# Peptides against a protein of PDB entry 3ZN8: the designs that were tried, part 22

Target 1, 125 residues: chain A of PDB entry 3ZN8
Amino acid sequence: LEEYDKIQKKMEDVMEGKGKLTLRDVYAQIIALRKMGPLSKVLQHIPGLGIMLPTPSEDQLKIGEEKIRRWLAALNSMTYKELENPNIIDKSRMRRIAEGSGLEVEEVRELLEWYNNMNRLLKMV

## One batch from the design tools (peptide; made by RFdiffusion4, then SolubleMPNN)

Design b1_p12_1_s3 (from b1_p12_1, 8 letters changed)
Fold by OpenDDE base, seed 2:
Structure b1_p12_1_s3 (fold): chain B 125 residues (1-125), chain A 12 residues (1-12)
Amino acid sequence: as target 1 above (125 residues)
Amino acid sequence: ALLQLITDFLRS
């Protein structure tokens, strides 16, 4: 709970333009959320989600859980420097991360693109 | 906000 609160505060700072979201922050938040249980339980703790999005099917939840596992594998294969500054991840680093995590390079690229998009959106809020 | 973005990404 304390870790989650710290991450939330940092996210608020990022949204206010007082900071930058890193993959370390993403990783920490995922871990904190995982302490709350499976994705299904996590989703129940998201205010307004039930209003904004239809309740995911069981199959969708399974897919989501698998994706989380894959992302965690990728994040676990990154160096501290990469987690703090993902923009340094070039093709060589991306390949290493993919190989270390058992993922396709394209999946690692997708994660990085998602991160970049997310960070951009947070700065726009 | 981040959690929502993550969940949205996971569903996409």
Scores: peptide ipSAE 0.139, ipTM 0.696, DockQ to the pose 0.485
Fold by OpenDDE base, seed 3:
Structure b1_p12_1_s3 (fold): chain B 125 residues (1-125), chain A 12 residues (1-12)
Amino acid sequence: as target 1 above (125 residues)
Amino acid sequence: ALLQLITDFLRS
């Protein structure tokens, strides 16, 4: 909860144009959520999710859990500088991260694209 | 908002 609150405050600052969301923030959020247990338990604690999104199937939950594990591996393979400023991640860095995490380069690219899209969306809220 | 967006992405 304490780490979650820090991330919430950070998100508020980003929405007010006083900061930016980094992959470090994303990593911290994922770790905080993992303390709540499996994805199925985490989703139960997200306010409004049941209203906005249909309940995921068991297969979708399994896929989601695997995705989280893979993204955590990628994040764990990044340097502090990369986590703070993902824009510096070029093709060479992306390949290193993929190799270190056991992922395909395309999966690392997907994570970075998601991050960029997330930042854009947060600024619009 | 972040959690919902993450969830939405994971389900896509």
Scores: peptide ipSAE 0.136, ipTM 0.694, DockQ to the pose 0.430
Fold by OpenDDE base, seed 1:
Structure b1_p12_1_s3 (fold): chain B 125 residues (1-125), chain A 12 residues (1-12)
Amino acid sequence: as target 1 above (125 residues)
Amino acid sequence: ALLQLITDFLRS
């Protein structure tokens, strides 16, 4: 709970233009969410989600859990500098991360693209 | 917000 509050504060600062969201922040939040239980339980704790979005099927939840696991593997294969400054991740670093995590390079690219898109959206809010 | 974005991505 305390860690979650720290993450929320960081997110608020980013949304207010007072900070930058990093992959370290993303990693910390994913870990905090994992402590809440499986994805199904996590989703239940999101206010309004059940109303705004259809309830995911069991298969979708399994896919989501696998995706989280794969992303965590990628994040665990990054250096501290990369987590703090994902923009330094070039093709060579991306390949290393992929190899270290047992992922395809495209999966690592997908994570980075997601991060970039998220950061853009947060700056717009 | 971040959680929501993560969940949205995972659902896509």
Scores: peptide ipSAE 0.137, ipTM 0.698, DockQ to the pose 0.465
Fold by OpenDDE base, seed 5:
Structure b1_p12_1_s3 (fold): chain B 125 residues (1-125), chain A 12 residues (1-12)
Amino acid sequence: as target 1 above (125 residues)
Amino acid sequence: ALLQLITDFLRS
């Protein structure tokens, strides 16, 4: 819980424009959340989520859990330099990451697109 | 916050 709290505070700082979100930060937070258990259990620890969003079905939870596993595989296949500066990930790096993680290149692209969208959102806040 | 963003993405 202490590790999670530290990561959460850092995320708050990033959202306030006091820092930059990297894939290292994403990776660290996913790992911290995974220590709470499967996605179904993790969602129970998010205050207010049950009020804001309907509880996902069991099938949706399974799909989400699989997606998290895939993204972790991709992140585990990245270099420290790539995690700190994802913008350097070109087509060659993306293909290497996909091969190393057992994913399709499109799945790695999806993760990077999500990251880019998140950064755009953070800049708007 | 990150998990919420992930969840939102997965639901989109």
Scores: peptide ipSAE 0.135, ipTM 0.694, DockQ to the pose 0.413

Design b1_p12_1_s4 (from b1_p12_1, 7 letters changed)
Fold by OpenDDE base, seed 3:
Structure b1_p12_1_s4 (fold): chain B 125 residues (1-125), chain A 12 residues (1-12)
Amino acid sequence: as target 1 above (125 residues)
Amino acid sequence: ELLRLIAEFLRK
């Protein structure tokens, strides 16, 4: 609880950081998206997405919603240091995060792989 | 831009 309050207060202070994308940034964005409603509504509010990407099927939206829920559980089980620097997450940390979130270790690995791929893509844009 | 990229990766 105390680490979450520090993260929230720092999120209020740091919303202007010209920095490298962290898992904290990912978490903040997912929470912001969830406030907009289900993934279907969120996608409707992203300008140009409907032009650039085929409209997801209802089944794809359902899978996406479940994936977001599982990733939030993983992110909620990470320390502030892990969220700010995901590269410190070794096999031991990954197992702890999986156990704390009720996920398989492979799902935590998938989230980290996604994050790494996202950071690579953002450097190309 | 970030939200678009997140949405693209979640859909794949």
Scores: peptide ipSAE 0.088, ipTM 0.662, DockQ to the pose 0.388
Fold by OpenDDE base, seed 5:
Structure b1_p12_1_s4 (fold): chain B 125 residues (1-125), chain A 12 residues (1-12)
Amino acid sequence: as target 1 above (125 residues)
Amino acid sequence: ELLRLIAEFLRK
């Protein structure tokens, strides 16, 4: 609970423009959520989600769980410098991360693209 | 909020 609250506080500071979202922050959030159980339980703890999003099917939950597991593998294959500053991840680093995580390079690229899109959205708020 | 963004991405 205390670790989760610290991570949430840091995310609030990022959302307020007081900080920058890093992949380390993403990793910490995913780990904190995984302590709550499977994706279905995690989604139940997000206020207002049940009002804004349709309840996912069991198959969608399984796909989501697999995606989380794959992204954790990629994040675990990154260096601390890459997690803090993902912009340094070039094609060579991306290939190394893919090989180390057992993922396709395209899956690592997808994670980085998602991260970049999130940072763009956060700067518009 | 990051959780919401992750959830929205994972749903697509």
Scores: peptide ipSAE 0.093, ipTM 0.661, DockQ to the pose 0.411
Fold by OpenDDE base, seed 4:
Structure b1_p12_1_s4 (fold): chain B 125 residues (1-125), chain A 12 residues (1-12)
Amino acid sequence: as target 1 above (125 residues)
Amino acid sequence: ELLRLIAEFLRK
């Protein structure tokens, strides 16, 4: 709970423009959520999500759970410098991360693209 | 909000 509250506060600071979201912050959030159990249980604990999003099917939950697993593998294969500054991840680093995580380079690229898009959105808040 | 964005991304 205390670790989760620290992560929430960090997210609030980022949303207020007081900080930059890093992949380390993303990793910490995913880990905190994983402590709540399977994705299905996690989604039940997100206020308003059930109102704004259709209840995912069991198959969608399985796909989401697998995607979380893959992203964690990628994040675990990153260096501290890469987690803090994902913009340094070039093609060589992406390939290394992919090989180290057992993922395709495209999956690592997808994670980085998502991160970049999310950071753009957070800068607009 | 981040959790929501993650959840939305994972749903697709």
Scores: peptide ipSAE 0.093, ipTM 0.666, DockQ to the pose 0.415
Fold by OpenDDE base, seed 1:
Structure b1_p12_1_s4 (fold): chain B 125 residues (1-125), chain A 12 residues (1-12)
Amino acid sequence: as target 1 above (125 residues)
Amino acid sequence: ELLRLIAEFLRK
């Protein structure tokens, strides 16, 4: 819980424009959530999420868990410089990350695209 | 908020 609170505070600072969301921040948050258990349990612990989102099917939860696992593999294959500044990840770095994580290059691209979308949304809040 | 956005993305 303490790590979660630190991450939440950092996310608040990012939302206030006092910082930039990095993949390191994403990684830390995913890890903190994973400590709460399976995605199903994590979702139950997020206030208001169950009100705004229909309860995921068991199959959707499995897909979500697998996607988290794959993205964690990609993140674990990144350098500290890449985690802090994902914009430096070129095609060569992306291929290395994919190979190191056992993922397709497209899956690494999807993670980076998701991160860019998230970082844009957080700048609008 | 980020957690919610992650959860929303994973649900799609």
Scores: peptide ipSAE 0.094, ipTM 0.666, DockQ to the pose 0.455

Design b1_p12_2_s1 (from b1_p12_2, 6 letters changed)
Fold by OpenDDE base, seed 4:
Order: C-alpha cells, then sequence, then structure tokens
Structure b1_p12_2_s1 (fold): chain B 125 residues (1-125), chain A 12 residues (1-12)
C-alpha cells in the first residue's frame, strides 16, 4: 500500500536521525499494517522476519493480534498532544486512557514502555 | 518478550 510505504519511509528517515517517531506515527503504521490483514498475513509480508525469528504459532499470532487491538484502543483514547509527546503521560493520564479504552493501567504503561524502547532502538540504528 | 520482539520487527 502506498500509505504503508510512506510511513516506512518516514521511519527510515527517523532512523537516519531525521525527525522523531511519535505515537501518532505508531498509530498510522498500525492502521496501515492492518489494511494488509490479520497479523499472520502482515508477518508474511515482512522480508527476513521468518529468518530472524521463529515462526509464531497460531496461539502466539492470536495473542499478538489481541495486543495490537488493545494498543489501538489505547491510542484512540489519547489526545493529540499525548500522541505527539508521550512523555507528558503521567499516572493520571494513563488512568484516563485505560478507562477510556477498557484496559488496565499496566497495559497502557506497557505500550509506553514499548514506545520508549522503540525510540531508543531507532536512535541506535 | 517474544511478542514485543515481533511488534518491534513490524516497525523496523
Amino acid sequence: as target 1 above (125 residues)
Amino acid sequence: SLLEEWLLSLFL
């Protein structure tokens, strides 16, 4: 998809030190990937993934699919300012996001931790 | 987690 390619190019630019990955970018990427179908189909379109990682079981794919759906719910419950600058998300904001998305606060924290790890990784590559 | 690694791989 053209939209997916655009987002991938943006991520490449970020990896080259041109810009910053935000949760808005993450959201857009997930939506673009979802247009390719369920996680199982998405993974089939990622070259080299099957070489680097063991082939996921059906149960692992279901868990991953559920995690993506839950994180989308969290992202949909964030404000634009939070999506652009996740560092402003304190405990009060996390609780609001969790309540708005039907998630536990710990799951919102997990998403934010994942994002922070992703940003650290992208700066190293 | 393995799931985290997969999710990371979707973005790299």
Scores: peptide ipSAE 0.162, ipTM 0.701, DockQ to the pose 0.384
Fold by OpenDDE base, seed 2:
Structure b1_p12_2_s1 (fold): chain B 125 residues (1-125), chain A 12 residues (1-12)
Amino acid sequence: as target 1 above (125 residues)
Amino acid sequence: SLLEEWLLSLFL
């Protein structure tokens, strides 16, 4: 809970323009969420999600869980410098990360695109 | 919540 609170505070700081969300922050948040249990249990702890979205099917939960697993593999294959500054990840770095994580380059690109979109959204809110 | 936005972003 304390680690989760630190991540939330950092996300708030980013929203206030006081910082930048990094892939290290993403990694820490995924790990914090994993301590709450599988994705199904995490979703049950989010008030209002059941109002905004239909309850995910078992297959949707499996897909989401697998995606998290793959992204963790990618993050574990990144250097500290890459985690702190994802913008330095070029095509050569993406290929290395993909090879090290057993992923396709496109999956690593998808993670980076997601991160960039998330960071943009947080700055606009 | 930020968590909801984060999760939504994972699925969208």
Scores: peptide ipSAE 0.174, ipTM 0.694, DockQ to the pose 0.147
Fold by OpenDDE base, seed 3:
Structure b1_p12_2_s1 (fold): chain B 125 residues (1-125), chain A 12 residues (1-12)
Amino acid sequence: as target 1 above (125 residues)
Amino acid sequence: SLLEEWLLSLFL
């Protein structure tokens, strides 16, 4: 819970134009969420989600859980410099990360694209 | 919530 609060505060700071969300922050948040249990349990703790979205099927939860595991593998294969500055990840670095994590290069690219989209979203809120 | 937006961004 303490680590989660720290990440929330950082996200708030980023929304206010103070600082930058990094992949280190993403990693920390995923780990904090994992402490709450599997994805199904995490979703139960989000107020209003059940009102806004249909309850995910068991298959959707399995897919989501697998995606989280894959992204953690990718993040664990990154250097600290890459986690702090994901924009330095070129094709060579991306291939290394993919090989080290047992993922396809496209899966690593998807994570980076998600990160970029997240940063854009946070600045719009 | 930030958590909701984060999760939505993961799956959408």
Scores: peptide ipSAE 0.171, ipTM 0.692, DockQ to the pose 0.148
Fold by OpenDDE base, seed 5:
Structure b1_p12_2_s1 (fold): chain B 125 residues (1-125), chain A 12 residues (1-12)
Amino acid sequence: as target 1 above (125 residues)
Amino acid sequence: SLLEEWLLSLFL
């Protein structure tokens, strides 16, 4: 819980333009939230989420849980340098990450595209 | 994806 609060504060600083979101930050936050239990329990701890998002079905929760596992596998296969600066991840690195995580290269690309879109959005706010 | 929506909700 204390770790979660520290990560959340860091994310607030990033949103205020005081920092840069990295994949290390994303990884740390996912791990902190996973300590609360499965996705269903995690969602219960996010204030206002029940207002913003409809309650997911059990099947949607299972799909979401599997997606989290896959993204964590990719993140666990990255080097510290890659997590801190994902822009260095070229085609060779992406292939290595995919092979190391048991994922398709396209799944690793999807994670990186999500990260890039997130960073673009944060810079516009 | 649910993960994207969740992370968006957490970061924004």
Scores: peptide ipSAE 0.167, ipTM 0.701, DockQ to the pose 0.452

Design b1_p12_2_s2 (from b1_p12_2, 7 letters changed)
Fold by OpenDDE base, seed 2:
Structure b1_p12_2_s2 (fold): chain B 125 residues (1-125), chain A 12 residues (1-12)
Amino acid sequence: as target 1 above (125 residues)
Amino acid sequence: SSLEEWLLQLFL
């Protein structure tokens, strides 16, 4: 809970324009959530999720859990500099990360695109 | 994806 609260505070700082969301922050958040249990249990602890998102099916939860595992593998294959500054990740770095994580380059690209979209949205708030 | 939407909700 303390680690999660620390991450939440950092997210608040980002939302207030006092910080920048990095992939290190994403990694830390995923790890903190994983300490709460599997995705199914985590989702139960998110207030308002049931209002905005339909209740995931068991199959959707399995897919989500697998996707988290894959993204963690990608993140674990990044250097500290890449985690702090994902914008330096070029095609060569993406290929290395993909190879190191056992993923397709497209999956690494998907993670980076998601991150970029998140950062854009956070800067607009 | 539903996961992306979930992750988005956690950070926003």
Scores: peptide ipSAE 0.171, ipTM 0.728, DockQ to the pose 0.413
Fold by OpenDDE base, seed 4:
Structure b1_p12_2_s2 (fold): chain B 125 residues (1-125), chain A 12 residues (1-12)
Amino acid sequence: as target 1 above (125 residues)
Amino acid sequence: SSLEEWLLQLFL
């Protein structure tokens, strides 16, 4: 929980425009949440989730867990520089990451697109 | 995706 609290504080700083969300931050957040247990337990610790998102089925949880695993594989295949500055990830880097993680390029692209969308939202604050 | 929405909830 201590690691989670540190990450949450950093996220607050990002939301206040005091920092930038990186994929390293994303990775750290995922790892911190994973320490709480399976996705089902993690979801219970997310305030407001029950209001914003429907309760996932067991199958949806399984799919979500697998998706997290894949994203972690992608993140684990990135260099430190890429994690700190994902904007440097061009098509060549994306292909390398995909090959190194055993993922489709589209799955890596999806992660990066999510990250970019997140950063766009954070910049609007 | 549900995961994307979940992750968005964590960061926003």
Scores: peptide ipSAE 0.166, ipTM 0.723, DockQ to the pose 0.459
Fold by OpenDDE base, seed 3:
Structure b1_p12_2_s2 (fold): chain B 125 residues (1-125), chain A 12 residues (1-12)
Amino acid sequence: as target 1 above (125 residues)
Amino acid sequence: SSLEEWLLQLFL
């Protein structure tokens, strides 16, 4: 809870876009999206998405919503230093995050892998 | 995955 409040205060103070995507940015974006409502409603507000991606089925939306919820649990169990520098997350930190979030270690690894792949892709754009 | 592609578009 105390770490969450520190993250929120820093997010309010440091709305300056760093040129590097961090898990802090991911967290902030997910929270912003959750305020818009369910994933189905969020997708309707993304211009051009329906042109670039096939419309998700109702089942895909449910799976996506559950995955976002799980990733939020993992992110909420990370320290601010881990959110800013995910590369410091070793096996010990990953187990702690998994235990704190009620997730399997593999699900935390999947989030980190997704983040790494996204950062690699963003550097090519 | 479709979820990964969706999340990518939030940051591109």
Scores: peptide ipSAE 0.154, ipTM 0.713, DockQ to the pose 0.436
Fold by OpenDDE base, seed 1:
Structure b1_p12_2_s2 (fold): chain B 125 residues (1-125), chain A 12 residues (1-12)
Amino acid sequence: as target 1 above (125 residues)
Amino acid sequence: SSLEEWLLQLFL
């Protein structure tokens, strides 16, 4: 939880416009939460999250776990520069990441699109 | 996806 709290504080700073969310930040947050166990246990330890989201089914949790695993594989295949500035990830880099992670290029693209959407939302806060 | 929504709420 200590590392989680540090990341949460950083996220607060990002939301206050004191920084930008990077894929390194995303990666660190996911890893910190994963230390609590599977997604089901993670959700149980996050107060209020279960109020805003419907209780996921077992199948939804399984799908979520698999997606996290796949995205972590992609993130582990990125360079430090790519994690810090995902905007530099062109088609060639994306293909390399996909190949290195054993994923389809579209799955890497999906992660990047999600990240871009997150950053857009954070800029609106 | 529900995962994306979950991650969104975690960061926002």
Scores: peptide ipSAE 0.167, ipTM 0.726, DockQ to the pose 0.408

Design b1_p12_2_s3 (from b1_p12_2, 7 letters changed)
Fold by OpenDDE base, seed 4:
Structure b1_p12_2_s3 (fold): chain B 125 residues (1-125), chain A 12 residues (1-12)
Amino acid sequence: as target 1 above (125 residues)
Amino acid sequence: SELEEALLAQFL
């Protein structure tokens, strides 16, 4: 509960503005997704779209939930400075984050690569 | 992944 309250407060602060995507924004969106459930469930409530979207299997949902938990562990192991400026995360920082979160360095790298790709896409829109 | 797509859909 106390971790969730810190997350909510961080999420409220992130909803302010057309800025560069940060890992704080990513964190907020992960929490939003956990609250709303899979986007597929939201889209199922739209008449006509639920027929076209494959519902993820229960196993796919569990895999997604585990990935979310792992990414949250990584994000919770980051400093505020790293969350606001993910580009400062070097190999030493990645290793520290991995060790602190109980993840492989590759999983932290995957999160950062995803973030970098997302931030590139947002700059093209 | 479905997670990455869901996260993407929140930002686009």
Scores: peptide ipSAE 0.259, ipTM 0.782, DockQ to the pose 0.440
Fold by OpenDDE base, seed 2:
Structure b1_p12_2_s3 (fold): chain B 125 residues (1-125), chain A 12 residues (1-12)
Amino acid sequence: as target 1 above (125 residues)
Amino acid sequence: SELEEALLAQFL
């Protein structure tokens, strides 16, 4: 709970424009989500959120867990400078990260594109 | 993906 509250507070600070979302924050959030379990299971326990989120099939959970593992592998293959400032990640860095993580370069690109899209959305709020 | 949606839901 305390680690989650620290992450939530940092996310609030980012939403308030007091900080910038980094890949380090993404990493921390992925780890927090894995500790809590699937958000769908957490939301199912909230009375009055009658959003019957379709319980992900066991296969969808497995696919999600694989994607998490792949993104964590990529993040673990990044330098601290890359995690703090992902904009420095060029094609050469992407290739190194992909090779170090056992991923395709396209999967590293997908993670970076997701991160860039997230930062664009956060700037609109 | 469900991961992307879960991450998005945490940041929005």
Scores: peptide ipSAE 0.299, ipTM 0.811, DockQ to the pose 0.439
Fold by OpenDDE base, seed 1:
Structure b1_p12_2_s3 (fold): chain B 125 residues (1-125), chain A 12 residues (1-12)
Amino acid sequence: as target 1 above (125 residues)
Amino acid sequence: SELEEALLAQFL
């Protein structure tokens, strides 16, 4: 709960334009979500909401969990400087991260593109 | 993925 509150405060700071979303913040949020479980499962415990939300199939949940696990492997293979400023990740760094995480370079690129898109969306809100 | 969507929903 306390860790979640810290993440929420950081997100509020980012949404207010007082902060920059980093891959460290992404990492922390992924860990928080994994501890809570899928948001759909949380919402299913709320009386009346569980019937209205499409429940992802167990297979879709497993695919999502595997993808997040792969992204965490990539994040764990990054330096502190890379996590704080992902814009420094060039082709050489991306290859190193891929090799260190057992991922394809394309998967590391996908994570970085997702992060960049997230930051663009946050700046529009 | 559902987890990516949930992650997105936390930031937006």
Scores: peptide ipSAE 0.310, ipTM 0.820, DockQ to the pose 0.447
Fold by OpenDDE base, seed 3:
Structure b1_p12_2_s3 (fold): chain B 125 residues (1-125), chain A 12 residues (1-12)
Amino acid sequence: as target 1 above (125 residues)
Amino acid sequence: SELEEALLAQFL
């Protein structure tokens, strides 16, 4: 409970937005997206955009929601040091995170690979 | 995936 409240309070402090993208920022954005609903649903309420964006089927939204839940489980199984510096996550840490989250090591690897790819893209912009 | 695109769109 105390670590969760510290993460929540730090998420409120970090919503002020200066620094390298971390898994903490990813966690914050996932929570924000879950509160607002899928960005596609938000965009559907904008007059004229709902005609141009293929509405994801309700089934695709459910698949995406399940993937988010798995990623949140992995993120909740990480230490603050790992969330702040994901590059320290070695094979041993990855296995611990997988075991703690009830995920396959491959799913944790996928999350980390996605994060690394996103950080590479953000450095190119 | 649409999720990955939505997450990426929040950081761009």
Scores: peptide ipSAE 0.273, ipTM 0.797, DockQ to the pose 0.434

Design b1_p12_2_s4 (from b1_p12_2, 7 letters changed)
Fold by OpenDDE base, seed 2:
Structure b1_p12_2_s4 (fold): chain B 125 residues (1-125), chain A 12 residues (1-12)
Amino acid sequence: as target 1 above (125 residues)
Amino acid sequence: SELEEWLLRLFM
């Protein structure tokens, strides 16, 4: 709960324009949440979300866990500069990250697309 | 995906 509160405060700061969401932040949050337990348990600790979100099946949880592992592998293959400024990741960098993580380029692209979409949404709030 | 939805809710 304490780690969750820290994450929420940081997200509030980002949404208020006091900070910028980076892939380093994404990485740190994924790690922090994994320490709190499975995704289902994390969601149960969030007031209102447990009611609003359908309880994922065991299979859905496994799929989510596998995707998290893949994204973490990609993040672990990025340089600090890339984590702080994902917009510098061109096709060459993306291919290097994919090769270093054992992922397809498309999986790395998906992560970056998600990040870009998230940043766009945060700027609108 | 479930992960994307979870992450969206975490950051929004």
Scores: peptide ipSAE 0.153, ipTM 0.700, DockQ to the pose 0.430
Fold by OpenDDE base, seed 1:
Structure b1_p12_2_s4 (fold): chain B 125 residues (1-125), chain A 12 residues (1-12)
Amino acid sequence: as target 1 above (125 residues)
Amino acid sequence: SELEEWLLRLFM
């Protein structure tokens, strides 16, 4: 709980423009949330906009959990420098990460694209 | 994806 609270506070600071979201932060947040249980349980504990999410089917939850596992594998295959500064991940690094995680390069690219989109959105808030 | 939307909602 204490670790979760620290991560949440850091995320709040990022949202307030007091910090920068990194993939390390993303990783930590995902891990902290997963400690709450299956994705279904996690979604139930998300206040506000999380409550407005359509109730996913069991199959959708499984797909989501699998994707999370895949992204975590990618994150686990990154160096500390890459996690802190994902923008340094070039084609060579992306291939290494993909191979190390057992993913397709496109899946790693998708994660990075998501991260970039997230950062753009956070800057607008 | 649903995961992406979920993650977006966690961070925003």
Scores: peptide ipSAE 0.148, ipTM 0.706, DockQ to the pose 0.487
Fold by OpenDDE base, seed 3:
Structure b1_p12_2_s4 (fold): chain B 125 residues (1-125), chain A 12 residues (1-12)
Amino acid sequence: as target 1 above (125 residues)
Amino acid sequence: SELEEWLLRLFM
């Protein structure tokens, strides 16, 4: 329990904005944003998002929040090594993470696929 | 998805 609290506190306190994006970085950012309030309010605070993003409906916000909660459950079920190097997550690890988080394996796969796509996009910038 | 766009805006 103490190790979990230290990991959570470190994830809350340490945003590494430099280098390769890891799932640890993703976790830290999600937590930081949740502390700032609803997703809609966070988007309002991003300078330069003067792009009139359609204000998500309350229902869309709820769906997004639920998905974030599920992804956080998956992230909380990962080891430090997996968070730092998600590419080591094989089928056995995915199944363990799914079982530990109460998710389907497909939901864990979706998170990893999203992460991989994000890293691909970041390499293009 | 809206979540994906949100995450993109946070990291880029």
Scores: peptide ipSAE 0.140, ipTM 0.690, DockQ to the pose 0.454; fails the geometry check
Fold by OpenDDE base, seed 5:
Structure b1_p12_2_s4 (fold): chain B 125 residues (1-125), chain A 12 residues (1-12)
Amino acid sequence: as target 1 above (125 residues)
Amino acid sequence: SELEEWLLRLFM
């Protein structure tokens, strides 16, 4: 609980300073959370999550863990400029990222779509 | 996905 609160506070400070969420910020937070252990342990340390989210099965946790690894592979294949400004990622860049990470282009598109949706929601709050 | 929902809760 204390570790989660520390991560959240640090993320809030970053968001207040930049005014915009970047993929670098996403990457940093995922890595910080991974220090708590596998996804099952991470979820246990998020206050209120057990109330707001259905308790995932062991199989769902395994699937989620694998998806996190895939997204991290994509993020690791991005340039610094792409992480700071994902809007520059065109079709050519997506293909390069996919090839470098061993993912399908559609998986990279999914990550970018999630990011864009997240930023839209954050602007509305 | 559960991952997307998890990430939403982390950032919002």
Scores: peptide ipSAE 0.154, ipTM 0.711, DockQ to the pose 0.446

